# Peptides against a protein of PDB entry 5X9X, part 15

Target 1, 41 residues: chain A of PDB entry 5X9X
Amino acid sequence: SSVSELEQRLRDVKNTNSRFRKALMEKENELQALIRKLGPE

## One batch from the design tools (peptide; made by RFdiffusion4, then SolubleMPNN)

Design b2_p13_2_s1
Fold by OpenDDE base, seed 5:
Structure b2_p13_2_s1 (fold): chain B 41 residues (1-41), chain A 13 residues (1-13)
Amino acid sequence: as target 1 above (41 residues)
Amino acid sequence: DIRKEIEELRKKL
């Protein structure tokens, strides 16, 4: 049904959003680690 | 220096 398809799409969007949020957090941590390695440079 | 910091960061990526 149209409702079931919309519910599925919403689940898929939520899953995708969660994955990208995790990836962004990991990249931020990577950047911060690299900045720390730069020190006062 | 921000420019120097950006360049060094790029070298590490």
Scores: peptide ipSAE 0.026, ipTM 0.456, DockQ to the pose 0.056
Fold by OpenDDE base, seed 3:
Order: C-alpha cells, then sequence, then structure tokens
Structure b2_p13_2_s1 (fold): chain B 41 residues (1-41), chain A 13 residues (1-13)
C-alpha cells in the first residue's frame, strides 16, 4: 500500500542517514588523530 | 598555532 511504501522509504532514509553519520564520525576521529601528530605548534 | 588553525578549519567542515 501507499502507506507501507512510505514507511519503508522512511526506514531506508533513516538507515542511510545513520550510516553516513557513522562514516563522518570516523573521518572526524582520523582527522583529529592527524592533527595530534602535528604537535602543539 | 598551525595546529589550532587546522582545527578551526576542521570545525567549519
Amino acid sequence: as target 1 above (41 residues)
Amino acid sequence: DIRKEIEELRKKL
């Protein structure tokens, strides 16, 4: 049904959003690790 | 200094 399809699309968007949030957090952590390697200067 | 500048740029991304 139209309602069931919309609910499925919403779940898919939420799952995709969650995956991208995790990827961004991992990239942020890697960037911060590289910044720490530069030293205090 | 350079580290702080890079960190500030990171915050804008």
Scores: peptide ipSAE 0.026, ipTM 0.455, DockQ to the pose 0.091; fails the geometry check
Fold by OpenDDE base, seed 2:
Structure b2_p13_2_s1 (fold): chain B 41 residues (1-41), chain A 13 residues (1-13)
Amino acid sequence: as target 1 above (41 residues)
Amino acid sequence: DIRKEIEELRKKL
């Protein structure tokens, strides 16, 4: 049904959003690691 | 090593 399709699309968007948030956090952590390495030098 | 860290970051992009 159209309702079930919309519910599935919403789940897919939420899952994609969660994955992007995790990826951004990992990149931020890595950037901070680089900054810490550059800071004392 | 800063070069290693940069490479790791690039792999995630």
Scores: peptide ipSAE 0.026, ipTM 0.489, DockQ to the pose 0.095
Fold by OpenDDE base, seed 1:
Formats: sequence, C-alpha cells, structure tokens
Structure b2_p13_2_s1 (fold): chain B 41 residues (1-41), chain A 13 residues (1-13)
Amino acid sequence: as target 1 above (41 residues)
Amino acid sequence: DIRKEIEELRKKL
C-alpha cells in the first residue's frame, strides 16, 4: 500500500541519515586531527 | 598558504 511504501521510505531515509551522520563525525575528527598536525601555519 | 592547506586536507580525507 501507499502507506507501507511511505513507511519503508521513512526507514530508508533514517538509515541513510544515520550512516551519513556517522561518516560526517568521523571525517570531522580526521579533519581536526589534520588541522592539529598543520599547527599554526 | 590557506588554499594549499585546504587542498592537502582534501587529499588526506
């Protein structure tokens, strides 16, 4: 049904959002580590 | 050089 399809799409969006939030946090941590290595330059 | 530093960061991420 259209309702079940919308529920599935919502689950897929939430899962995708969770994956990207995790990846973003990891990349931000990597970025900060690299910035610290660059020092005051 | 800020532009150079940004490019180096992009290469490493």
Scores: peptide ipSAE 0.024, ipTM 0.476, DockQ to the pose 0.076

Design b2_p13_2_s2
Fold by OpenDDE base, seed 3:
Structure b2_p13_2_s2 (fold): chain B 41 residues (1-41), chain A 13 residues (1-13)
Amino acid sequence: as target 1 above (41 residues)
Amino acid sequence: RIREEIEELRKKL
């Protein structure tokens, strides 16, 4: 049904958003590790 | 100095 298709699309968008949030967090952690290697300068 | 500059760039992403 049209309702079940909209519910499926909403689930797919939420899953994609969650994956991108995780990837951004991992890149932030990597960036912070590199910043720590540069020292306080 | 460089560390603070990188942190400022990070905040813009």
Scores: peptide ipSAE 0.031, ipTM 0.554, DockQ to the pose 0.098; fails the geometry check
Fold by OpenDDE base, seed 5:
Structure b2_p13_2_s2 (fold): chain B 41 residues (1-41), chain A 13 residues (1-13)
Amino acid sequence: as target 1 above (41 residues)
Amino acid sequence: RIREEIEELRKKL
């Protein structure tokens, strides 16, 4: 049904959003580590 | 929000 399809699409969007949020957090941590390595120079 | 924080970190590199 159209309702079941919308529910499925909502689940897929939520899963995709969760994956991207995790990847962005990992990249933030990587950038913080690089900044610390660069130091004051 | 997270994207903005990442871009702020990039500006400090």
Scores: peptide ipSAE 0.027, ipTM 0.556, DockQ to the pose 0.086
Fold by OpenDDE base, seed 1:
Formats: C-alpha cells, sequence, structure tokens
Structure b2_p13_2_s2 (fold): chain B 41 residues (1-41), chain A 13 residues (1-13)
C-alpha cells in the first residue's frame, strides 16, 4: 500500500542518516588522532 | 601551526 511504501522509505532514510552520522564521527575521530600526532605546530 | 591550520580547515566543512 502507499502507506507501507512511505513507512519503508522513512525507515530507509533513517538508516541512511544513521550510517552517514556514524561514518562522519569515525572520520572526525581519525582526523583528531592525526592532528594529535602532528603536535602543537 | 600546521595543526591549527588543519583544525580551521575542518571547521569550514
Amino acid sequence: as target 1 above (41 residues)
Amino acid sequence: RIREEIEELRKKL
């Protein structure tokens, strides 16, 4: 049904958003680790 | 200095 399709699309968008947020957080943590290794310069 | 420059670049994203 149109309702079930909209519910599925909403779940897919939420899952995609969650995956991108996790990937961004991991990349930020990696960047901060590299910044710490560079020192105070 | 390089650390600060990288941090400023990060903040622009």
Scores: peptide ipSAE 0.028, ipTM 0.556, DockQ to the pose 0.096; fails the geometry check
Fold by OpenDDE base, seed 2:
Structure b2_p13_2_s2 (fold): chain B 41 residues (1-41), chain A 13 residues (1-13)
Amino acid sequence: as target 1 above (41 residues)
Amino acid sequence: RIREEIEELRKKL
């Protein structure tokens, strides 16, 4: 049904969004680690 | 928001 298709699309978008959020947080942590290595010196 | 925070970190490198 149209409703079941919309529910499936919403699940797919949520799953994709969750994966991108995880990847972004990993990149943020990587950048923070590089900044810490630069130090105050 | 997370994308903006990452961009601010990149500007410091």
Scores: peptide ipSAE 0.027, ipTM 0.557, DockQ to the pose 0.091

Design b2_p13_2_s4
Fold by OpenDDE base, seed 3:
Structure b2_p13_2_s4 (fold): chain B 41 residues (1-41), chain A 13 residues (1-13)
Amino acid sequence: as target 1 above (41 residues)
Amino acid sequence: DIEEEIKKIREKL
C-alpha cells in the first residue's frame, strides 16, 4: 500500500542517514589521529 | 604558517 511504501522509504532514509553519520565520525577520528602524528609543532 | 593551520583544524575536530 501507499502507506507501507512511505514507511519503508522513511526507514531506508533513516538507515542511510545513520550509516553516513557513522562513516563521517570514523573519518573525523582518522583525521584527528593523523593530526596527532604531526605533533604540536 | 602550518602550525597555525593545524591548530585551526584541531579546533574543528
Scores: peptide ipSAE 0.016, ipTM 0.383, DockQ to the pose 0.067
Fold by OpenDDE base, seed 4:
Structure b2_p13_2_s4 (fold): chain B 41 residues (1-41), chain A 13 residues (1-13)
Amino acid sequence: as target 1 above (41 residues)
Amino acid sequence: DIEEEIKKIREKL
């Protein structure tokens, strides 16, 4: 049904959002590690 | 200073 399709789309968006949030967190951690290596310059 | 280092990198590109 149209409702079931909308619910599935919402689940897909939430799953995609969660994946991107994880990727952004990993990239932020990588960036912070590089900043720490660079030092106070 | 990170901003200054980024500036140096940009100037080299």
Scores: peptide ipSAE 0.019, ipTM 0.355, DockQ to the pose 0.046; fails the geometry check
Fold by OpenDDE base, seed 5:
Structure b2_p13_2_s4 (fold): chain B 41 residues (1-41), chain A 13 residues (1-13)
Amino acid sequence: as target 1 above (41 residues)
Amino acid sequence: DIEEEIKKIREKL
């Protein structure tokens, strides 16, 4: 049904959002690690 | 330190 399709789309969006949030956190951590490696020098 | 390294590069130019 149209309702079931909308529910599925909402689940897919939530899953995608969760994945991107995790990826952004990992990239931020990577950037911070690189900054620490560069140091103040 | 990037600033110190840049200074060293400039001194060689």
Scores: peptide ipSAE 0.023, ipTM 0.256, DockQ to the pose 0.021; fails the geometry check
Fold by OpenDDE base, seed 1:
Order: sequence, then structure tokens, then C-alpha cells
Structure b2_p13_2_s4 (fold): chain B 41 residues (1-41), chain A 13 residues (1-13)
Amino acid sequence: as target 1 above (41 residues)
Amino acid sequence: DIEEEIKKIREKL
């Protein structure tokens, strides 16, 4: 049904959002680690 | 200048 399809789309969007939030956090941590390796100069 | 850009990034962290 159209309702079941909308519920599935909402689940997919939530899952995608969660994955991207995790990926962004990991990338920010990676960038921060690289900046630390560059030192204060 | 890469150093200046890195400094700006550090200030935001």
C-alpha cells in the first residue's frame, strides 16, 4: 500500500541519515588527527 | 597560506 511504501521510505531515510552522520563524525575525527600530526606550525 | 587556514580550523575545533 501507499502507506507501507511511505513507511519504508521513512525507514530508508532514517538509516541513510544515521550512516551519513556516523561518516561525518569519522571524517571530522580523521581530519582532526591529521591536523594534530601537522603540529602547531 | 596553508598554515593560516590550519590555524582557522584549529580555532573552530
Scores: peptide ipSAE 0.016, ipTM 0.382, DockQ to the pose 0.064

Design b2_p13_3_s1 (from b2_p13_3, 8 letters changed)
Fold by OpenDDE base, seed 5:
Structure b2_p13_3_s1 (fold): chain B 41 residues (1-41), chain A 13 residues (1-13)
Amino acid sequence: as target 1 above (41 residues)
Amino acid sequence: VEKEIAEIQKKLA
């Protein structure tokens, strides 16, 4: 049904969003490590 | 810099 399809799409969007957020956080952690190698602050 | 990074991480969580 249209409702079930919308629910599926919502789940897919949430899953995609979660995956990208995790990737961004990991990249930010890498950036933090590099910044600390470059200098303080 | 550490404070700025922490704020970014908070927004990403």
Scores: peptide ipSAE 0.033, ipTM 0.454, DockQ to the pose 0.131; fails the geometry check
Fold by OpenDDE base, seed 1:
Structure b2_p13_3_s1 (fold): chain B 41 residues (1-41), chain A 13 residues (1-13)
Amino acid sequence: as target 1 above (41 residues)
Amino acid sequence: VEKEIAEIQKKLA
């Protein structure tokens, strides 16, 4: 049904969002580590 | 630079 399809799409978006947030967090940590190596800038 | 990055991280959280 249209309702079940929308529920599925919402779940898919939430799952994708979670994956992207994890990836961003990892990149943020990587960037922060590099910044710490550069100095107090 | 760390301050600016921290502010961006705050917005992303």
Scores: peptide ipSAE 0.033, ipTM 0.455, DockQ to the pose 0.141; fails the geometry check
Fold by OpenDDE base, seed 4:
Structure b2_p13_3_s1 (fold): chain B 41 residues (1-41), chain A 13 residues (1-13)
Amino acid sequence: as target 1 above (41 residues)
Amino acid sequence: VEKEIAEIQKKLA
């Protein structure tokens, strides 16, 4: 049904969002670690 | 710079 398809699409978006958030967090933490190696601020 | 990154992380959490 249209509702079930929308629910599926919403789940897919949430899953994709979650994966990107995790990847972003890891990259930001990595960047922060590198910045600390270079110097303060 | 590290403080600015931390603030971005906070907004994205």
Scores: peptide ipSAE 0.027, ipTM 0.470, DockQ to the pose 0.138; fails the geometry check
Fold by OpenDDE base, seed 2:
Formats: sequence, structure tokens, C-alpha cells
Structure b2_p13_3_s1 (fold): chain B 41 residues (1-41), chain A 13 residues (1-13)
Amino acid sequence: as target 1 above (41 residues)
Amino acid sequence: VEKEIAEIQKKLA
């Protein structure tokens, strides 16, 4: 149904959004680790 | 630098 399709799309968007947020945080953590190796803040 | 990074991470969450 139209409702079930919209619900599925919403779930897909939320899942994708969550995955990208996690990836961004992990990359920021990697950057932080590299910065700490390079020197003081 | 660490404080700035922490603020960025807070916004990403």
C-alpha cells in the first residue's frame, strides 16, 4: 500500500542517515588520532 | 585542538 511504501522509505532513509553519521564520526576519530600523533592542540 | 574536535563530534552525533 501507499502507507506501507512510505513507511519503508522512511525506514530506509533513517538507516542510511544512521550509517553515514557513524561513518563521519569514525572518520573524525581517525583524524583526531592523526592530529594527536602530529603534536599538541 | 582536542576541544574543537570534541565539539565537532558532539554535533555529528
Scores: peptide ipSAE 0.023, ipTM 0.454, DockQ to the pose 0.124

Design b2_p13_3_s2 (from b2_p13_3, 8 letters changed)
Fold by OpenDDE base, seed 5:
Structure b2_p13_3_s2 (fold): chain B 41 residues (1-41), chain A 13 residues (1-13)
Amino acid sequence: as target 1 above (41 residues)
Amino acid sequence: VEKEMEEIRKLLA
């Protein structure tokens, strides 16, 4: 049904969003670690 | 600094 299809699309969007959020978190953590190293060299 | 900057560039690419 139209409702079930929309619910499925919403779940897919949420899953994609979660994956990107995790990737951004990991990149931010690495970026911060690198920034903390800046100064001595 | 140069090494860290290169790693940052790779991270942001």
Scores: peptide ipSAE 0.035, ipTM 0.628, DockQ to the pose 0.079; fails the geometry check
Fold by OpenDDE base, seed 4:
Structure b2_p13_3_s2 (fold): chain B 41 residues (1-41), chain A 13 residues (1-13)
Amino acid sequence: as target 1 above (41 residues)
Amino acid sequence: VEKEMEEIRKLLA
């Protein structure tokens, strides 16, 4: 049904959002670590 | 610096 399709799309959006939020956090943490290592090398 | 810059480039890709 239209309702069930919308519910499925909402679940997909939430799952994608959660995955991207986690990926962004991990990339930010790694980026900060690399920036802290930047120096003369 | 070079190796750290390469890792940063990979993150931004």
Scores: peptide ipSAE 0.035, ipTM 0.629, DockQ to the pose 0.088; fails the geometry check
Fold by OpenDDE base, seed 3:
Structure b2_p13_3_s2 (fold): chain B 41 residues (1-41), chain A 13 residues (1-13)
Amino acid sequence: as target 1 above (41 residues)
Amino acid sequence: VEKEMEEIRKLLA
């Protein structure tokens, strides 16, 4: 049904949102670690 | 610094 399709789309968006939020957090952590490692080289 | 900056550029790409 149209309602079931909308519910599925919402679940897909939530899953995608969660995945990208996690990826951004991981990249921020990696960036922070690299900045801390910056030295004379 | 050059090596670390290249790794940062890869993360931001």
Scores: peptide ipSAE 0.036, ipTM 0.630, DockQ to the pose 0.086; fails the geometry check
Fold by OpenDDE base, seed 1:
Structure b2_p13_3_s2 (fold): chain B 41 residues (1-41), chain A 13 residues (1-13)
Amino acid sequence: as target 1 above (41 residues)
Amino acid sequence: VEKEMEEIRKLLA
């Protein structure tokens, strides 16, 4: 049904959003670590 | 700096 399809799409969007949030958090943490390590080299 | 910058470039790619 249209309702079930919308619910499925919402779940998919939420799952995708969660995955991207996690990926961005990990990238940000790594980026911050690299920035902190930036020095004369 | 160059090594770290390369790592950052890879991260942002």
Scores: peptide ipSAE 0.036, ipTM 0.632, DockQ to the pose 0.085; fails the geometry check

Design b2_p13_3_s3 (from b2_p13_3, 7 letters changed)
Fold by OpenDDE base, seed 5:
Structure b2_p13_3_s3 (fold): chain B 41 residues (1-41), chain A 13 residues (1-13)
Amino acid sequence: as target 1 above (41 residues)
Amino acid sequence: VEKEIQEIREKLA
């Protein structure tokens, strides 16, 4: 049904969002590590 | 820099 399809699409968007959030967090950690190498700021 | 990093973490949460 149209309702079930929309619910599925919402789940897909949430899953995609979660994956990108994780990737961004990993990049933040990478940047933090690099900043620590440069020195305290 | 630590403050700026924390702001980034908060935006990603």
Scores: peptide ipSAE 0.022, ipTM 0.444, DockQ to the pose 0.141; fails the geometry check
Fold by OpenDDE base, seed 1:
Structure b2_p13_3_s3 (fold): chain B 41 residues (1-41), chain A 13 residues (1-13)
Amino acid sequence: as target 1 above (41 residues)
Amino acid sequence: VEKEIQEIREKLA
């Protein structure tokens, strides 16, 4: 149904958002590691 | 840079 399709699309968007949040966290950790290598802020 | 990261964290939370 149209509703079920929209619900699936919403789930897909939420899953994508979750994956991007995880990726951003990992990139943040990478940046922090690089910052530590470069020295204080 | 650490301050910028913190600001990003706050915006994404």
Scores: peptide ipSAE 0.020, ipTM 0.441, DockQ to the pose 0.173
Fold by OpenDDE base, seed 4:
Formats: C-alpha cells, sequence, structure tokens
Structure b2_p13_3_s3 (fold): chain B 41 residues (1-41), chain A 13 residues (1-13)
C-alpha cells in the first residue's frame, strides 16, 4: 500500500542518514586528530 | 575550529 511504501521509504532515509552521520563523525575525529597535531583551536 | 566542529556535531545529533 501507499502507506506501507511511505513507511519503507522513511526507514530507508533514516538508515541512509545514519550511515552518513557515522561517516561524518569518523571524518570529524580524523580532522580533530590533525588539528590537535597542528595546534590550538 | 573546535567551536565550528562542535556546532556541526550539535546539528548532526
Amino acid sequence: as target 1 above (41 residues)
Amino acid sequence: VEKEIQEIREKLA
């Protein structure tokens, strides 16, 4: 049904969003490590 | 830089 499809699409978007959030956090951690090596703030 | 990263983290959460 249309409702079922919308629910599935919402789940898919949430899953994709979660994956990107994880990737961004990993890049943030990498960046922070480099920043700490380079200097303050 | 830390402040800007924190702002991004808050928006992402």
Scores: peptide ipSAE 0.021, ipTM 0.433, DockQ to the pose 0.185
Fold by OpenDDE base, seed 2:
Structure b2_p13_3_s3 (fold): chain B 41 residues (1-41), chain A 13 residues (1-13)
Amino acid sequence: as target 1 above (41 residues)
Amino acid sequence: VEKEIQEIREKLA
């Protein structure tokens, strides 16, 4: 149904968003590691 | 650098 399709699309968007947020967190951690080596910037 | 990162966090939250 149209409702079930919208629910599926919403789940897909949420899953994609979650994956990108995780990737961004990992990159942030990498940047923070470099910052700690250089000192506060 | 940490200030700029914090600004990005706030925009993406």
Scores: peptide ipSAE 0.020, ipTM 0.438, DockQ to the pose 0.200; fails the geometry check

Design b2_p13_3_s4 (from b2_p13_3, 7 letters changed)
Fold by OpenDDE base, seed 3:
Structure b2_p13_3_s4 (fold): chain B 41 residues (1-41), chain A 13 residues (1-13)
Amino acid sequence: as target 1 above (41 residues)
Amino acid sequence: VRKEMEEIRKKLK
């Protein structure tokens, strides 16, 4: 049904959003680790 | 260098 399709699309968008948020967090942590290696400069 | 990279980090948030 139209309702079930919209519910599925919403779930897919939420899942995609969650995956991208996790990827961004990992990149932030990587960047922070590199910043620590650079020293005070 | 650290300061500039931290500013980049803040923009990614």
Scores: peptide ipSAE 0.038, ipTM 0.537, DockQ to the pose 0.103; fails the geometry check
Fold by OpenDDE base, seed 1:
Structure b2_p13_3_s4 (fold): chain B 41 residues (1-41), chain A 13 residues (1-13)
Amino acid sequence: as target 1 above (41 residues)
Amino acid sequence: VRKEMEEIRKKLK
C-alpha cells in the first residue's frame, strides 16, 4: 500500500542518515588526528 | 597547516 511504501521509505532515509552521521563523525576524528600530527602550522 | 585543517573541520561539522 502507499502507506506501507512511505513507512519503508522513511525507515530507509533514517537508516541512510544514521550511516552518514556515523561516517562524518569518523572523518571528524580522523581529521583531528591528522591535525595533531601536523603540528602548529 | 593546522589552522587550514581546522577550518576544513569547521566546514564539515
Scores: peptide ipSAE 0.039, ipTM 0.543, DockQ to the pose 0.108; fails the geometry check
Fold by OpenDDE base, seed 2:
Structure b2_p13_3_s4 (fold): chain B 41 residues (1-41), chain A 13 residues (1-13)
Amino acid sequence: as target 1 above (41 residues)
Amino acid sequence: VRKEMEEIRKKLK
């Protein structure tokens, strides 16, 4: 049904959003590690 | 360089 399709699309978007948030957190950690290695410059 | 990297980090949040 149209409702069940919309619910499925919403679940897919939420799952994709969760994956991107995790990837951004990992990149933030990588950047923080690089910042520490570079020093005060 | 640290300042520039920190600014990049802020844009990703």
Scores: peptide ipSAE 0.037, ipTM 0.549, DockQ to the pose 0.118; fails the geometry check
Fold by OpenDDE base, seed 4:
Structure b2_p13_3_s4 (fold): chain B 41 residues (1-41), chain A 13 residues (1-13)
Amino acid sequence: as target 1 above (41 residues)
Amino acid sequence: VRKEMEEIRKKLK
């Protein structure tokens, strides 16, 4: 049904959002580690 | 370089 399709799309968006949030956190941590390695520049 | 990268980090948050 149209409702079931909308519910599925909402689940897919939420799952994608969760994956991107995790990826951003990992990249932020990586960036912070690289900044520490660069020194005072 | 660190300062510039830190500013980029702040923009990504």
Scores: peptide ipSAE 0.038, ipTM 0.531, DockQ to the pose 0.104; fails the geometry check

Design b2_p13_4_s1 (from b2_p13_4, 5 letters changed)
Fold by OpenDDE base, seed 5:
Structure b2_p13_4_s1 (fold): chain B 41 residues (1-41), chain A 13 residues (1-13)
Amino acid sequence: as target 1 above (41 residues)
Amino acid sequence: VEEEIQELREKLE
């Protein structure tokens, strides 16, 4: 049904959003690690 | 009314 397709699309968007949020968090952690390495000790 | 609305939502999921 059109409703089940919309629910599936919503699940897919939520899953994609979760993956991107994880990737952004990993990149932020990487950036912070680089800042610690390049910054004054 | 809230119960009937919730039952309808559960049928659509």
Scores: peptide ipSAE 0.041, ipTM 0.513, DockQ to the pose 0.019
Fold by OpenDDE base, seed 3:
Structure b2_p13_4_s1 (fold): chain B 41 residues (1-41), chain A 13 residues (1-13)
Amino acid sequence: as target 1 above (41 residues)
Amino acid sequence: VEEEIQELREKLE
């Protein structure tokens, strides 16, 4: 049904969003570690 | 009536 399709699309968007947020957090942590390694400290 | 409405909501989800 149109309702079940919209609910499935909403679940898929939420899952995709969660995966991208995790990937961005991991890349930010990697970047910060590299900045600290290359910094004068 | 409340139970039948809840069953209909569960069928839509």
Scores: peptide ipSAE 0.040, ipTM 0.510, DockQ to the pose 0.016
Fold by OpenDDE base, seed 1:
Structure b2_p13_4_s1 (fold): chain B 41 residues (1-41), chain A 13 residues (1-13)
Amino acid sequence: as target 1 above (41 residues)
Amino acid sequence: VEEEIQELREKLE
């Protein structure tokens, strides 16, 4: 049904958003590790 | 660099 398809799309968007948020946090941690090596900037 | 990262965090909240 159109409702079940919209519910599936919403689940897929939420899952994708969660994955991207995790990837951004990992990249931020990598940047922070580099900043700690370079010193306060 | 830390300030720019903080601004990006605030945009994602």
Scores: peptide ipSAE 0.020, ipTM 0.432, DockQ to the pose 0.192
Fold by OpenDDE base, seed 4:
Structure b2_p13_4_s1 (fold): chain B 41 residues (1-41), chain A 13 residues (1-13)
Amino acid sequence: as target 1 above (41 residues)
Amino acid sequence: VEEEIQELREKLE
């Protein structure tokens, strides 16, 4: 049904959003590690 | 009435 398709699309968007949030967190952690490595310390 | 509406929503989900 059109309802079940919309519910599936909503689940897919939520899953995609969660994956991108995780990727952004990993990239932020990588940047912080590089900043610590390249910093004056 | 509210319980019947909630049961209908759960059947559609």
Scores: peptide ipSAE 0.041, ipTM 0.504, DockQ to the pose 0.017

Design b2_p13_4_s2 (from b2_p13_4, 4 letters changed)
Fold by OpenDDE base, seed 2:
Structure b2_p13_4_s2 (fold): chain B 41 residues (1-41), chain A 13 residues (1-13)
Amino acid sequence: as target 1 above (41 residues)
Amino acid sequence: VRKEIEELKEKLA
């Protein structure tokens, strides 16, 4: 049904959003690690 | 260097 299709689309969007948020967090952590290696300057 | 990088990140956030 149209309702079930919309629910599926919403689940897909939420899953995609969650995956990208996790990827961004991991990249931020990687960036911070590199920044620490550069020193306090 | 870290200070400047963090300031730039803050401006972009």
Scores: peptide ipSAE 0.032, ipTM 0.426, DockQ to the pose 0.085; fails the geometry check
Fold by OpenDDE base, seed 4:
Structure b2_p13_4_s2 (fold): chain B 41 residues (1-41), chain A 13 residues (1-13)
Amino acid sequence: as target 1 above (41 residues)
Amino acid sequence: VRKEIEELKEKLA
């Protein structure tokens, strides 16, 4: 049904959002490590 | 340099 399809789409969007949030967190950690190597400037 | 980068990160967040 249209309702079940919308529920599935919502789940898919939430899963995609979660994956990107995890990737961004990992990139932020990597960036912060590099920033620490740059020094206090 | 670190301070400037952190300020840019703050604007992006």
Scores: peptide ipSAE 0.029, ipTM 0.438, DockQ to the pose 0.104; fails the geometry check
Fold by OpenDDE base, seed 1:
Structure b2_p13_4_s2 (fold): chain B 41 residues (1-41), chain A 13 residues (1-13)
Amino acid sequence: as target 1 above (41 residues)
Amino acid sequence: VRKEIEELKEKLA
């Protein structure tokens, strides 16, 4: 049904959003590690 | 360098 299709699309968007949020967190952690390696300057 | 990077991060946020 149209409702079930929209619900599925919403789930897909939420899952994609969750994956990107996780990726951003991991990239931030990686960035911080690189920043630490650069020193205090 | 770290200070400059953190300042840039703050500007982007």
Scores: peptide ipSAE 0.032, ipTM 0.426, DockQ to the pose 0.085; fails the geometry check
Fold by OpenDDE base, seed 5:
Structure b2_p13_4_s2 (fold): chain B 41 residues (1-41), chain A 13 residues (1-13)
Amino acid sequence: as target 1 above (41 residues)
Amino acid sequence: VRKEIEELKEKLA
Protein backbone atom coordinates (compact mmCIF):
# COMPACT_ATOMS: atom_id res chain seq x y z
CA SER B 1 0.00 0.00 0.00
CA SER B 2 0.99 3.62 -0.33
CA VAL B 3 1.23 3.84 3.46
CA SER B 4 3.53 0.84 3.73
CA GLU B 5 5.70 2.20 0.92
CA LEU B 6 6.03 5.55 2.67
CA GLU B 7 6.92 3.80 5.92
CA GLN B 8 9.59 1.82 4.09
CA ARG B 9 11.00 4.97 2.49
CA LEU B 10 11.15 6.63 5.89
CA ARG B 11 13.06 3.67 7.32
CA ASP B 12 15.46 3.77 4.39
CA VAL B 13 16.11 7.48 4.91
CA LYS B 14 16.68 6.96 8.63
CA ASN B 15 19.12 4.13 7.95
CA THR B 16 21.01 6.20 5.39
CA ASN B 17 21.10 9.15 7.77
CA SER B 18 22.48 6.95 10.54
CA ARG B 19 25.23 5.60 8.29
CA PHE B 20 26.32 9.05 7.18
CA ARG B 21 26.24 10.40 10.73
CA LYS B 22 28.62 7.63 11.75
CA ALA B 23 30.90 8.36 8.80
CA LEU B 24 30.97 12.06 9.69
CA MET B 25 31.89 11.23 13.28
CA GLU B 26 34.75 9.05 12.10
CA LYS B 27 35.99 11.74 9.74
CA GLU B 28 35.86 14.31 12.53
CA ASN B 29 37.99 12.05 14.71
CA GLU B 30 40.42 11.56 11.85
CA LEU B 31 40.66 15.31 11.33
CA GLN B 32 41.30 15.86 15.03
CA ALA B 33 44.13 13.34 14.90
CA LEU B 34 45.65 15.13 11.92
CA ILE B 35 45.25 18.50 13.63
CA ARG B 36 47.13 17.17 16.66
CA LYS B 37 49.86 15.92 14.34
CA LEU B 38 50.26 19.37 12.80
CA GLY B 39 51.33 20.82 16.13
CA PRO B 40 50.39 23.93 18.11
CA GLU B 41 50.23 26.29 15.14
CA VAL A 1 48.03 26.00 12.69
CA ARG A 2 46.03 23.88 15.13
CA LYS A 3 44.76 26.97 16.92
CA GLU A 4 43.71 28.58 13.67
CA ILE A 5 41.90 25.45 12.50
CA GLU A 6 40.07 25.06 15.81
CA GLU A 7 39.01 28.69 15.69
CA LEU A 8 37.62 28.23 12.20
CA LYS A 9 35.72 25.12 13.30
CA GLU A 10 34.31 27.02 16.24
CA LYS A 11 33.06 29.80 13.99
CA LEU A 12 31.48 27.32 11.61
CA ALA A 13 29.65 25.48 14.38
Scores: peptide ipSAE 0.029, ipTM 0.424, DockQ to the pose 0.081; fails the geometry check

Design b2_p13_4_s4 (from b2_p13_4, 7 letters changed)
Fold by OpenDDE base, seed 1:
Structure b2_p13_4_s4 (fold): chain B 41 residues (1-41), chain A 13 residues (1-13)
Amino acid sequence: as target 1 above (41 residues)
Amino acid sequence: VLEEIKELEEKLA
């Protein structure tokens, strides 16, 4: 149904969003480590 | 630099 298709699309978007948020967090942690190596805060 | 990063994180979160 149209409703079930929209629900599926919403789940897919939420899953994609979650994956990107995780990736951004990991990249941010890496960035922070590199920044600390550079010295200045 | 760390304080600037913190501010950006607060905006993004």
Scores: peptide ipSAE 0.028, ipTM 0.471, DockQ to the pose 0.133; fails the geometry check
Fold by OpenDDE base, seed 4:
Structure b2_p13_4_s4 (fold): chain B 41 residues (1-41), chain A 13 residues (1-13)
Amino acid sequence: as target 1 above (41 residues)
Amino acid sequence: VLEEIKELEEKLA
């Protein structure tokens, strides 16, 4: 049904969002580590 | 630099 499809799409968006947030966090951690090595804040 | 990064993180989170 349309409702079921919308619910599925919402779940998919949430899952995608979660994956991107995780990837961004990992990249941020890497970036911070590099920046700390470079010098001042 | 760390403060600028923090600000960017807040916008993205």
Scores: peptide ipSAE 0.026, ipTM 0.481, DockQ to the pose 0.161; fails the geometry check
Fold by OpenDDE base, seed 5:
Structure b2_p13_4_s4 (fold): chain B 41 residues (1-41), chain A 13 residues (1-13)
Amino acid sequence: as target 1 above (41 residues)
Amino acid sequence: VLEEIKELEEKLA
């Protein structure tokens, strides 16, 4: 049904969002480490 | 630079 399809799409978007948030956090940690090595805060 | 990063993290989270 259209309702069940929309619910599935919402779940898919939430899962994708969660995955990208995790990836961004990992990249941010890497960035912070590099910035600290460069010197200025 | 670290303070600027912190501010950006707060906006994104």
Scores: peptide ipSAE 0.026, ipTM 0.474, DockQ to the pose 0.135; fails the geometry check
Fold by OpenDDE base, seed 2:
Parts: sequence; structure tokens; C-alpha cells
Structure b2_p13_4_s4 (fold): chain B 41 residues (1-41), chain A 13 residues (1-13)
Amino acid sequence: as target 1 above (41 residues)
Amino acid sequence: VLEEIKELEEKLA
């Protein structure tokens, strides 16, 4: 049904969003580590 | 530099 399809699309968007947020957090951690190696802010 | 990075992270997250 149109309702079930919309629910599925919403789940897919949420899952994709969660994955990207996790990836961004990991990259942020990497950047912070590199910045600490380089020196002050 | 660290504060600028923090601001960018807040916008993106």
C-alpha cells in the first residue's frame, strides 16, 4: 500500500542518515587526532 | 583552529 511504501521509505532514509552521521563522527575523530598532532587550534 | 572545527562539526552533525 501507499502507506507501507511511505513507511519503508522513511525507514530507509533514517537508516541512511544514521550511517552518514556515524561516518561523519568517525572522520571528525580522525581530524581531531590529526589536529592534536599538528599543534594548537 | 579547534574552535573553527567545532563550529563546522556542529553545523554538519
Scores: peptide ipSAE 0.024, ipTM 0.493, DockQ to the pose 0.156; fails the geometry check

